# Peptides against a protein of PDB entry 8YR4: the designs that were tried, part 161

Target 1, 309 residues: chain A of PDB entry 8YR4
Amino acid sequence: PRGSPALQLVVLICLGLMGLERALNVLVPIFYRNIVNLLTEKAPWNSLAWTVTSYVFLKFLQGGGTGSTGFVSNLRTFLWIRVQQFTSRRVELLIFSHLHELSLRWHLGRRTGEVLRIADRGTSSVTGLLSYLVFNVIPTLADIIIGIIYFSMFFNAWFGLIVFLCMSLYLTLTIVVTEWRTKFRRAMNTQENATRARAVDSLLNFETVKYYNAESYEVERYREAIIKYQGLEWKSSASLVLLNQTQNLVIGLGLLAGSLLCAYFVTEQKLQVGDYVLFGTYIIQLYMPLNWFGTYYRMIQTNFIDMEN

## One batch from the design tools (peptide; made by RFdiffusion4, then SolubleMPNN)

Design b2_p23_1_s2 (from b2_p23_1, 15 letters changed)
Fold by OpenDDE base, seed 4:
Formats: sequence, structure tokens, C-alpha cells
Structure b2_p23_1_s2 (fold): chain B 309 residues (1-309), chain A 23 residues (1-23)
Amino acid sequence: as target 1 above (309 residues)
Amino acid sequence: SSFQELLQQLLQQLLNAPKEVME
């Protein structure tokens, strides 16, 4: 942010905290592995207690894998409030200045309140999208890459390949199925608007409807419109369930393949029991942000469609 | 159309703003 060295420092601290979150995402599973190995070896209590205490402290910093519950993530979110407010205000002032530069004919041809509402929605959508890209998409992609590198270097190239194939397939299917679902959502929204318009027109013409005793006819027409809407709503909702199940299946297959391979290497004494737990824990940690990816990709598409209108 | 272009320009400025914020 030009003109505030304090806000520049806050951005740098937030970037540093994001880097720390990436380090914690690797360290927490490693410490959990070490606990399982120490328990298996019946290690001395002092070593075990130190490792457990260190793990719990790191887990407190990381949080429960929902990116919003860890101390580091909460601190980042808290510090980012001032940066977001500065960015929002700058965008709002740029839009407002641009609106004042527009011709009088443009202002006379449009309701100023509608333009302002579109500007506010646009600003919030853009700021939300940027925050989502910076704090969820990019970090998740970084965690996947870090995971592939880590498993390829410290386990075997096969583990890195399984993670790569699983995550690539997950992302690809998420995009493809979400684009397919967008057709059902557009059809649903169009039918919702048509159903609402019919209800409004019937209510505005209430006196005419009552004069002709046409209340039963209008109710039946509204019922037919609701049934058409519910048929499209069902398709939209069922397509969401199908997306979630497809995602769950891909992660399940990746977890199965990697877990079987880990179990095999443990039986061959090439890996320890803790390494099996490490793999499972790390895959689950990658899945948690990705589960939100489908929701946010829908938000992006919705905001883009709302900008097209 | 003109508002979409403005919003796209604002999006590009916001996407470029992290580079300008680091400068």
C-alpha cells in the first residue's frame, strides 16, 4: 500500500505467517509420526513427553486444519482486517471518482441507487475473490507441491506420484463437474425469477383476479411454477451431492492406494508405523482446504455471472 | 459492458496491487 509503511509491514508479517502455516502443515504430521514411533519403541517417558508437548504446541499454532481455527491463522486474519479495509476504501474511492467522471447522459439514463448497489456488490465480490485466491487457493496449491516434494524425497517417488495424480484428478473433476452444475443453477435461478414475477403480477392484479373469481386459477398456475422450480432445485442439489461424492471417491481412492503402499513398506521394514500415520494425516490435511475449493469456485462463478448481468 | 471492463480493470489493478504493495 503506497503511503503507509505500517500497512506494508503488516502485509509482510501476514506473508511471513502464511509461510509459517506451510511449515506447520509439514511439521505437525512429522511430530505425530515421531510420537507413534516412540510409543511403538516404548521410548523413555521424558522423550515421549517432550515430543507430545511440542506436537500439541505446534497443533495449537496450526489449528484443526480448517484454516481459520489456528492461532497463526487467526493472528493473520486479525492483522489482515486493516489491509482489507484500506484496499476496500481505495477501490470504493476509485469507483466513486470514475462515476463522477461519467457523462450526465449516463447518470440520467440509470438509477444512481442501482449503479451504487452494483458498485458495492462488485467491490465486495472482487475483494472477497482476491482474499480467497491469496489465502486459500495459492496456499493449497503450495501445500500440494510441498507434499509432492516431501513424499518424493523422504519416502519414495511412488508416494509423490499418488499425491500428484489424486490431487490433479480431484481438481480437474471439481472444475468439470462444477461447470456442468452451473447449467442447472442458471436454469433454477431463471425459473425462480419467473415464479416470483408471476406471484408479484398476480398480487398487483388482485382486484381483477377477485372480480373474475380467478383465485383458484392463479393458485394452480403458481403451484405449477413451484413444481417446475422444485424440479430444477432438485437437479441443482442432486448435482452438488454428486460433486461431493465424486470428490470423496477420488480422495478415498488416493488414500487407499497410498495407505496400502505404506502398509506394504511397513511390513517390509522400510518404513515405521508412524510413517503410515504421517501419510494418512497429511492427505487428510490436504483434503480439508480442497473441500472448500469447490464452494469457493462456485462463489467465483456466481460473482462472475452476477457481473455479466 | 463498460462496467464489466471497469470491474475487470479494477480486478487487474487489485491482482497487480500485491506487486505494487511489495514495492
Scores: peptide ipSAE 0.000, ipTM 0.326, DockQ to the pose 0.013
Fold by OpenDDE base, seed 2:
Structure b2_p23_1_s2 (fold): chain B 309 residues (1-309), chain A 23 residues (1-23)
Amino acid sequence: as target 1 above (309 residues)
Amino acid sequence: SSFQELLQQLLQQLLNAPKEVME
């Protein structure tokens, strides 16, 4: 935002808070590991109490797992409201100025309510896309890269490779299956609109349908349209279940392979019991934002399609 | 700077998209 140094400072603070969230995603599993190791070693109560208190404080800052958003994420979201409002207002004013530059012929051919609805969809699409890219997609990719680096440096190259292969396969299958599903969703939406149009046309022509005693014919035609819609809805819903199950299988196989390798290294005394718990905790933390990745990718793709129309 | 440029490009695409759909 070129005009307000205050909003530039807020953006910098939000970027700093995003960096802090990435640090917390590494620190929380480390402190949890340390608790498990201290418990295994029967460490003094004072050391345990300080480590547990520090872990709970870091977990409060991070959030996640408890169904609550973390303090850092909430503070970031709160500060971002002003930036979002400034961006939205700027987009709306640019669209409005552009609408006034359009020819009289364009304005005469369109209803004012349709033009405003297109403008609102455009503004919401851009603001949504940017928010999802900056706050969900980019941080998730950063957490994966940080995870690969962390496991490669502090465990063994084999753990970094397992995480890399698991996350790469997960992302690739999520994209491919989501693109495949988009075909079924488009077909479903088209058939839904056609079914609604038939219902509206039948209701608008109610007097004519009643005059010709054609009520049974219109009901049967509407039933056929519903059956066709439900066949497409089933394909869309079944493809979503297939996506979720494929994602669950990939994460399950990655967790199995990594957990078996951790357990093996613990039996050889190369790793501690806390390191096994750290691996499981960290993989679950990486999985939580990725579970929504297919939804984010689909929203991004929908927003791009809504920008092309 | 880069985020503002990306936002301006997305805005230009949105502002140009209505022209291609109306031709």
Scores: peptide ipSAE 0.000, ipTM 0.300, DockQ to the pose 0.015; fails the geometry check
Fold by OpenDDE base, seed 5:
Structure b2_p23_1_s2 (fold): chain B 309 residues (1-309), chain A 23 residues (1-23)
Amino acid sequence: as target 1 above (309 residues)
Amino acid sequence: SSFQELLQQLLQQLLNAPKEVME
């Protein structure tokens, strides 16, 4: 955002709000722990009521753990609209300027409407990717790091290690399985386009097909193309289920290991009952953005494949 | 600079994409 000090200030405010969201991600589980401990100790109603009210207020600011529904996230998204519009317009103008620098022969070889449609798709994909990186990827990585530090400092080094191993394995498997899935999706899209092209060509040549009584042959060829497409579609869909299940298994194992360790420390009176609830709540809270990460990464890769075509 | 290069590469890839896949 060079050239407008107002937009630079908005970016700084948005970064500050992102920092506040990270703080809320730590504070909300802490206040929930405190409620459980106060309930266990049969604390006075006044202390409990203030802690519950404070928790509900913090939860309103944070939202439902997906980041998208909290007041702070909504305010950030609202302020970011102007920055996104500035970025989009700058990208569109760069594309448009570059198109004008291209040779007349290049423009005569392509319909101007197709070139503009490619440019608009490209701009939308780039702005979407940037928004995703800034608002989902970077914050999620920050929350993981903050979580590792928090558990290492306030619980035990073993909890920090469990979170580190769980999240590292989760991210690594997500990347590897998603790269593997991209091959199936590319093959599916290529076969879809080929199946569509065959259908269009057969329909455009309908008179010729009818003249040779080749209708049954064209139908059988189209059927074979559909079966081949469905085989690739099944592989793409099955690979998504495998990704989701692998992610669920990794989080389940991390939750199991950490919950058993926490329960053990509660039985030894080293931790309180609220600390068990904090750990479970915090791990689930880290999982929610990460679960959407696979879906968003799929959307980004779809946009990139749609740009490569 | 890196974002402009990425954008230029992305634009070049988009502009060099074969016509046949968008019909």
Scores: peptide ipSAE 0.000, ipTM 0.309, DockQ to the pose 0.015
Fold by OpenDDE base, seed 1:
Structure b2_p23_1_s2 (fold): chain B 309 residues (1-309), chain A 23 residues (1-23)
Amino acid sequence: as target 1 above (309 residues)
Amino acid sequence: SSFQELLQQLLQQLLNAPKEVME
């Protein structure tokens, strides 16, 4: 943020905390591997207890793998509130200044409440877009790249290839299915707005509707609009289930292929039992933020469209 | 009329409902 050195320091601290989250995403599976190996080797209690205590501490810092429940993520979110408020206020003032530069005819043609709602939607859309890009999209792509490098260097090139193919297929299908789904969501939102407008117009003209005894006709028109809306809502909801199921299938196939390959290498004594557990834990950890990637991509597309209007 | 004000308030509340509550 230009003009506040305190907020610039908070942004730098938040970027440092994001780097720490990436380090935790690699370290937590490694420490969990080490626990499984120490248990398999029947290692001394002191070594096991230290490794377990260190793992639990790192897991407390990381949280549940969603990146939203860990101490580091909560601290980042808390510090970011001030940056978000500054960004929101700056966008709100820019929109407000632009609205005051518009002609009197533009203001007289629009209800003041509609103008304020467009301003509030614009500020929310920009702030939401920036938050999703910085805190979800970029970190997830970084975790995938780190994962490919880690598995290629410390396991075998085949593990890096499985992760690469799985994540590339996952991202490609997520984008393609989300773009397909966006058509149904736009149609749903357009029909929702049309249904709402008809209800508002009927209620604003209530005296006229009552004078002509047209209540039954207006109720039937509203019912037809609801049925048409529900048909589009069903397509939108069904397309979301299809997206989630496609994502689960791709991750399931990647987990299956990699887990079978790990089990084979453990049987050949090239890997330890802990390395099998590491692979499964790391793939599930990559999946947790990716599950929301389709929602974030859709929100990004919606916010871009809402900014062009 | 008091009904138009109530409808405008209800419209404002329904329009200001965070998109997050409907997903």
Scores: peptide ipSAE 0.007, ipTM 0.341, DockQ to the pose 0.013

Design b2_p23_1_s3 (from b2_p23_1, 14 letters changed)
Fold by OpenDDE base, seed 5:
Structure b2_p23_1_s3 (fold): chain B 309 residues (1-309), chain A 23 residues (1-23)
Amino acid sequence: as target 1 above (309 residues)
Amino acid sequence: SEFEQLLQQFLQQLLNAPKEVME
């Protein structure tokens, strides 16, 4: 971003956050190992509790093990929205301006095959993503149920309750926030279509625009439409970050409660160190595919709305 | 017209192209 020092600062902050994600990817396994060692050595509860709490805090910052949905990643994604919008708008305006300079026939004749190919790839990618989400979400829901049953039967009933409450809250918030986000997405899509229609009409009438030397006027009108679109896109994208962060918080609280309780029972010799490892690993495994549930639920809702019309 | 649909698809690709390049 050559023209805005504010956006350059945002890029630097985002790069710093990416560096922090790398540090977290190293620290989280180290703290996890330290917990296992402290449990094996029968360390005092205060040291163990501090290490567990620190681990869960670092895990909250990292997210589901990949850093994709952690607090740091969400903050990076949130800040990056404005950078993406700036770049998008600049590219769109440059292309639109260039299309007015070129003959429409020259442009369409060269890109028609590329247009079709990208449209087909887009549709194929969406269909592939849908299939992937179905095949991951249904098993994950099954794994949650199996997990609740397993932890209720083989662990203390309190573990099953923690997992049940955590997953129920997670799913409920995912649905509610996704429904709330649908309003922003609809408004964004409507404005996108209007902005596109305007650009199409301007390009179809390029001869008239050129005759009146109105190219600059049409570019400015298109810029205003893009700014309006980007205001709605920001709300949509920011609401996604809010969803992911809410999900991360719920899982983080569940992981904290369960990990502390498990560590306590290991200290009391009621559970083994292996049981702590099992619990932590299982909760993390449940979290990874659940991140896609909000996207999937939204896609289902969109497809139902598109089928009713 | 097929032309309007193609032009519409083209503009959508232009709008979406910056997202793929930055991710």
Scores: peptide ipSAE 0.009, ipTM 0.418, DockQ to the pose 0.013
Fold by OpenDDE base, seed 3:
Structure b2_p23_1_s3 (fold): chain B 309 residues (1-309), chain A 23 residues (1-23)
Amino acid sequence: as target 1 above (309 residues)
Amino acid sequence: SEFEQLLQQFLQQLLNAPKEVME
């Protein structure tokens, strides 16, 4: 983006954050290995607690792995919104302007039926995805319940309580924040449809626009509509980053509490080093499907609203 | 044609699957 030094700086920061994410992907396994070694060597509690806390902090920055959004990834996504919006707006305006120049040839070739068929394919894809989402939500809830029971029976009631509180808080916040963000998404979609309708109407009336030499005026009106849309899109996207970061924070706190408690019980010889590894792995495994739960919940909610209309 | 590709890109942008499912 040559025209904005601020956006160039944002791109450089995003590239730096991508480099940091790669460094975290190497450091997190190293710190995890170091914890296992320190537990095996029966190292002093202070050294162990520091290494565990450092690991959880690094894991908070990294996130849960593939499909998980850590703090660094969320920060990158948040900063990238403006770069994407700038690029999208520039491309849309270039295409719209070019379509007005090529108007006669475009209108003679317009197959209204292709646009409808594309819309129908989109709707069918969403419906197929919803069925798949239901089959992922139910197993995930079952895995949480099984996890709570397992940790309560085989570790200690305190571990079951930590998992219960962590997952309950995670689900509750996911629902609440998803409901809160639904208003931004609806407003965005309404403005998107209005912007699209305006573009289509302007293009359909191309003869009139050309007759009055009003192409520049229609491009400016379309630019204003895009800016209004992008203001709502930013709120939607920023609210998603906030959701993901809230989820990451809750899991990070659960991982911290449980990992410290596991490490303590291993030092007291009440648990084995393998139990520490099990807890950390299991919490991360539960997190992976749950990261998408907000998207699943919203898609389900949207379909219910569309059925009520 | 370059125009058909641009139109296809525009239609694909207009059809952008809810980015939120791929992010």
Scores: peptide ipSAE 0.010, ipTM 0.453, DockQ to the pose 0.058
Fold by OpenDDE base, seed 1:
Structure b2_p23_1_s3 (fold): chain B 309 residues (1-309), chain A 23 residues (1-23)
Amino acid sequence: as target 1 above (309 residues)
Amino acid sequence: SEFEQLLQQFLQQLLNAPKEVME
């Protein structure tokens, strides 16, 4: 944010907290591994208790990998409210200035409520997109890269390859299926707007509809529009289920391949039991933010569609 | 009219309809 040094400091603190989240995503699995190894070795209670206490503290800071429940994530979200409000207000003022540059005929031809709705959609879309790119896309890509490097350095190169192939396939399928879903969502949104416009126009012309006894005709036309909308909504929802199941399958296959390979290396005494648990925990931590990637890519596309209208 | 008030409330509810946080 240009012009407020306080908000620039808040952005720098939020970036520092994002770096801390990346460190926690590596440390939490390592400490969990160490607990399992200490339990397997029947280590002294003092060492075990210290490691468990440290793990629980780090887990409290991380928030279980959902990205929304951890102390660091909550603190980041709290500090970001002021930056989001500044960005929203700036976008709103830019839209408002642009609307005032438009011809009086454009303002007279559009209902004031529609103009305000376009302005609100535009503001929320830009602000949502920017927040998503900064706090979800970039961190998730960073966590994947860190994961590949970690597994390539501290495990066998085969683990790094499994993570690379799994995450590359996951991202590719997420993009391709989400681009395919965009068509269904555009059709759904267009039909929703048409159904809503018809309902509003029928209600605004209520006296005319009553005068001609056309109530039954308007109700039937509205019913047909709802049925058409629900058919498009079903396609949108079914395509989301297909995306989620495809994502779950890719992660399941990656988890299976890596878990079997890890189990094999534990039997060969090349890895410890804790390393098996680390791999599973780390893959699940990578998966949780990626599961939201489809929803957020959908949000990006909705926001672009809402800016084009 | 009561109808215009209901329509304004309906339009306001439609405008203030929580953006479905499309989870």
Scores: peptide ipSAE 0.008, ipTM 0.419, DockQ to the pose 0.013
Fold by OpenDDE base, seed 2:
Structure b2_p23_1_s3 (fold): chain B 309 residues (1-309), chain A 23 residues (1-23)
Amino acid sequence: as target 1 above (309 residues)
Amino acid sequence: SEFEQLLQQFLQQLLNAPKEVME
């Protein structure tokens, strides 16, 4: 971002965080291997517990599968909001300023394109919502139930209880935080529509604006509307990062509790090293669909908000 | 004309881009 040293520093920090994500992608498998080796060697519990705790901490920083829900990724996404907003605002103002230099005939053609796009959004949202409910939400809930049953039957009641509590807490917090976010999203969408309407009205009146040489005034009014919009957008995007981080924390705590318990039972010769590997792999597999559940629930809520408007 | 239409489509895409795809 040219002209803001603060935003340039944020870009450098984001690049540093991207480098850290790459380091975590290497370190997490190494620490996991070290746990398996320590379990095989029947290492002292203190060394094993430290290595497991360190692994889970690194996994918390990395997040699930792609790292999209990890602490480092969430922090990067959070910091990047301001850079994106700066870039978006600069592009929008440049285009808006250029449109005021263009002729009337171009602005009249714009009305037809806006009406068509509103109609396409409404029809796609309902069909999308039903497909996501049937093909993503229901299977995810089924996978959770199957996972709870599997751990309760194959391991012991304590593992089933940990999975049940973690999944229940994850789902509950996902719903509650997403409902809390809905107000920010509604406010953002309302201000987006108002900002867009103002831009359209200014551009439809371009002859009047040109007659009074008021292009700079209209650009400044549009800038103020964008700044107001971006204040609401930031709240929406920051609340999403908070949701993802809350989900990551619940997953991390569940993985920590279950991994420590599993490691303890391996040291007590109640479970084998293979059972630890199975538990860790299966838990991670259960959490992957849940990361998508947050996205699906957001999409469901968006489609409901878009149907209410 | 074509560039103006492309720029208009791009503006409409930017203004109408479902921010959900970036979420």
Scores: peptide ipSAE 0.012, ipTM 0.406, DockQ to the pose 0.013; fails the geometry check

Design b2_p23_1_s4 (from b2_p23_1, 13 letters changed)
Fold by OpenDDE base, seed 1:
Structure b2_p23_1_s4 (fold): chain B 309 residues (1-309), chain A 23 residues (1-23)
Amino acid sequence: as target 1 above (309 residues)
Amino acid sequence: SEFQKLLEEFLNKLLSAPKETLE
């Protein structure tokens, strides 16, 4: 944010907290591995208790792996409220200034309530997109790269290859299926707007509709528009379920392949029992932000569609 | 009239962007 050194400091603190989240995503699985190894070795209680206490503290800082429930992510979200409000207000003022530069003919052709709704959607869209790119997309890509490097260096090149292939396939299918879904969502939004416009026009002309006893005709036209909308909504929702299942299958196959390979290396005494648990825990931690990627990519696309209108 | 209030509430519900409930 140009012009406020306090908000620039808050952005730097938020970036520092994002770096801390990346460190926690590596450390939490490592400490969980160490607990399993210490339990397997029947280590002294003092060493086990210290490692468990450290793990629970790190897990409190990280949260459930969704990044929404951890202390660090909550602190980041709290600090970011001021940056979001500054960005929102800046976008709102830019839209408002642009609206005032438009011709009187454009303003007379559009209802003030529709213009305000376009401004609010545009502001929410830009702010949501920026927050999503900075806090979900970039960190998730960083966690994938860190994961590939970690597994390639500390396990075997085969584990790094499994993670690389799994995440590359996951990202590719997420993009392709989401681009396919965009067509259904655009059609749904267009039909929603048309259904809404028809309802608003019918209700604003209620005196004319009542004068001609056309209430039954307007209700039937609205019912047909709702049925058409629900048919498009079903396609949008079904395409989401298909995306989520495709993502779950890719992660399940990656988890299966890597877990079987870990189990084999443990039987060969090349890895410890804790390393098997590390792999499973780390893959699940990578999956949780990626599951939200499909939801937020939809939010991005909706926000871009709402900005193009 | 009560109808005008209902219409304004309906229009406000229609004109309110569905807050995508962040589940």
Scores: peptide ipSAE 0.007, ipTM 0.388, DockQ to the pose 0.014
Fold by OpenDDE base, seed 3:
Structure b2_p23_1_s4 (fold): chain B 309 residues (1-309), chain A 23 residues (1-23)
Amino acid sequence: as target 1 above (309 residues)
Amino acid sequence: SEFQKLLEEFLNKLLSAPKETLE
């Protein structure tokens, strides 16, 4: 984007953050290995606690290992919203302007295909949703329950309590924040449909617009509608980043509390080094499907909203 | 030809709900 030095700076920052994500993907396994070595060597608690805290902080920056929900990825996504909106608006206005330069014969044939495609997406979304509930939600809830039972029986009741509190807080915040963001998504979708309807009506009245040389007026009216849409899109996208960051924070706190407690019990010879590895791996494994849970709960609510309209 | 492809890609992108990248 040549016209805004601010957007160029944001692109450079986003590229820098992508480089940082790659560095974190290497550093996190190294710190994890160092923890395992320090536990094996029975290193002093202070060195171990510092290394664990540093690992959890790096893991918070990285996210669950996919990098998609880490603080750095969330910050990148947040900053990228404005770049995406600028690019989208420019492309939409260029296409809309070019459509008003095309001949009448091109406009008459397209309305029916567009309506059919919206309908096909509604149906595919419902089918995908049912598949997700069966293959991801139910297994994830089962794995959480199994995990709580396992940690309570084989480690200590405190580990089961940490997992229970972490997962309960994660699920509760996921639901509450998703319900809170649904109003922004509804408003966005309503404004998107209204913006699209205006574009389609302008393009159907192409002969009238061309007869009155009103192309510039219709382009400006469409620009105003896009700006209004992008204001709602920003709220929707920013609320998603907030959800992902809240989820990452809850998992990070659970991982910190459980990893410190596990490391302490390994130093007291109540647990083995393998138990520390198991705990960390299991919490990360529970987190991966739960991140998807937020995405599909959003799809559920979207499909219900799109069926209510 | 290329503009029709770009318009189809754009209509596909507009109509494609942003795949929330399930990453």
Scores: peptide ipSAE 0.010, ipTM 0.363, DockQ to the pose 0.015; fails the geometry check
Fold by OpenDDE base, seed 4:
Structure b2_p23_1_s4 (fold): chain B 309 residues (1-309), chain A 23 residues (1-23)
Amino acid sequence: as target 1 above (309 residues)
Amino acid sequence: SEFQKLLEEFLNKLLSAPKETLE
């Protein structure tokens, strides 16, 4: 933000808090590992109590893995409200200034209320997309990279490879299946608009329909349009379930492969029981943001489709 | 500058998209 040193400081604090969230995502599984190892070794109560207290404090800072419930994430989100409002207001003023620079012919050819609604949707979509990219996409990619490095350095290169392959396959399938789904969504939206247009046309011609006693014919024609819409809606919804199930299967296979490998190394006394729990906990922590990634990628595509129309 | 151009191109695409106005 140019012109406000206070907002620049808030951005720097938010970036620092994002770095702290990345550190917490590594530390929380490590402390949980240490608790399991100390319990397995029957360690003295004082050491266990300090480790548990430290873990609970770190877990309070991190939150429940959704990122939305942690103290650090909530503080970041709260501080970012002022930066978002400044950005939105600046985008709105730029759009409004640009609209005033447009020709009178452009303004006469368009309904002012429709232009304002497009501007508001555009501003919200851009600001939402940027906030999503900065706070969810980039951090998730960073957590994946940090995870690969961590597992490669402190475990075995095989764990880093499993995480890399699992996440790469997950992201690739998410993109490919989402692009495939976009065809069904476009067809659904086109049929929805056509069904709505038929209903409006029938209502505008109500007197003519009444004169010809064609009410039953118009109702049946509208019913057929609804059935066609519902057939496309079902394909769109079923394709979403297929996406979610495919994502769940990829994560499940990655978790299975890594958990079996970790269990094997624990049986060979190369790893401790806590390391098995660490791996499972860390994979679940990576999965939670990725589930949101698929939802917001859909929201982005929706906003792009709604802008192409 | 580049982000502002990308935003202007995006806004121009938004504003240049012929809405099928249901006339």
Scores: peptide ipSAE 0.000, ipTM 0.295, DockQ to the pose 0.014
Fold by OpenDDE base, seed 5:
Structure b2_p23_1_s4 (fold): chain B 309 residues (1-309), chain A 23 residues (1-23)
Amino acid sequence: as target 1 above (309 residues)
Amino acid sequence: SEFQKLLEEFLNKLLSAPKETLE
């Protein structure tokens, strides 16, 4: 934000808090590993109690695996409200200025309430997309890179390779299957609009339909349109289940391969029992934001399709 | 500048969309 040095400082603080969240995503599994190792070694209660207290404090700062419930994430979200409001207002004023530059013929062809609804949807979609990119996509990609580096440096290079292959395959399949699903969604939305238009036209022409006793014919045409819509809706919904199952399968295979390799190294006394728990915990932490990525990417595509219409 | 152009192109595309696609 160029106009307010205070808002620029808030953006820098929010970026610093995002960096702290990335550090917490590495530290929380490490402290959990240390607890499991101390329990396995039957360490003295005082050392265990301090490690558990430190873990719970770090977990409070991090929150759940999505980071959405953590103190640091909540503080970031709170500080970002003013930046979001400034960005929203700037986008709204740009849209409003652009609407005033449009020709009188364009304004005469559209109802003012429709233009405002398009502008509001546009503003909400753009601000939502920006917030999603900054707070979910970029952090998740950073966590994957940090994870690959961490496992490559502190574990065997094979763990870093498993995480890299698993996450690369997950992202690639998510994009490819979501692009494939977009075709079914566009077809569904087009058929929904056509079904709604037929219902509205039939109801607006109710007197004519009644005059010709054509009610049964209009009901049957509407039924055929609904059946066609439901066939497209089923394909859209089934394609979502297929996406989710494909994602779960990729993560499950990565978790299986890495967990078996970790268990093998624990049996060879190259790793401790806590390192097995660290790997499982860290992979689950990477998976949680990625699972939401598919839902938000769908929301993005919805907003783009609903804006192209 | 580029984001503003992308936003203007996006807004122009949104606002130039024919009425029939919103029904």
Scores: peptide ipSAE 0.000, ipTM 0.302, DockQ to the pose 0.014

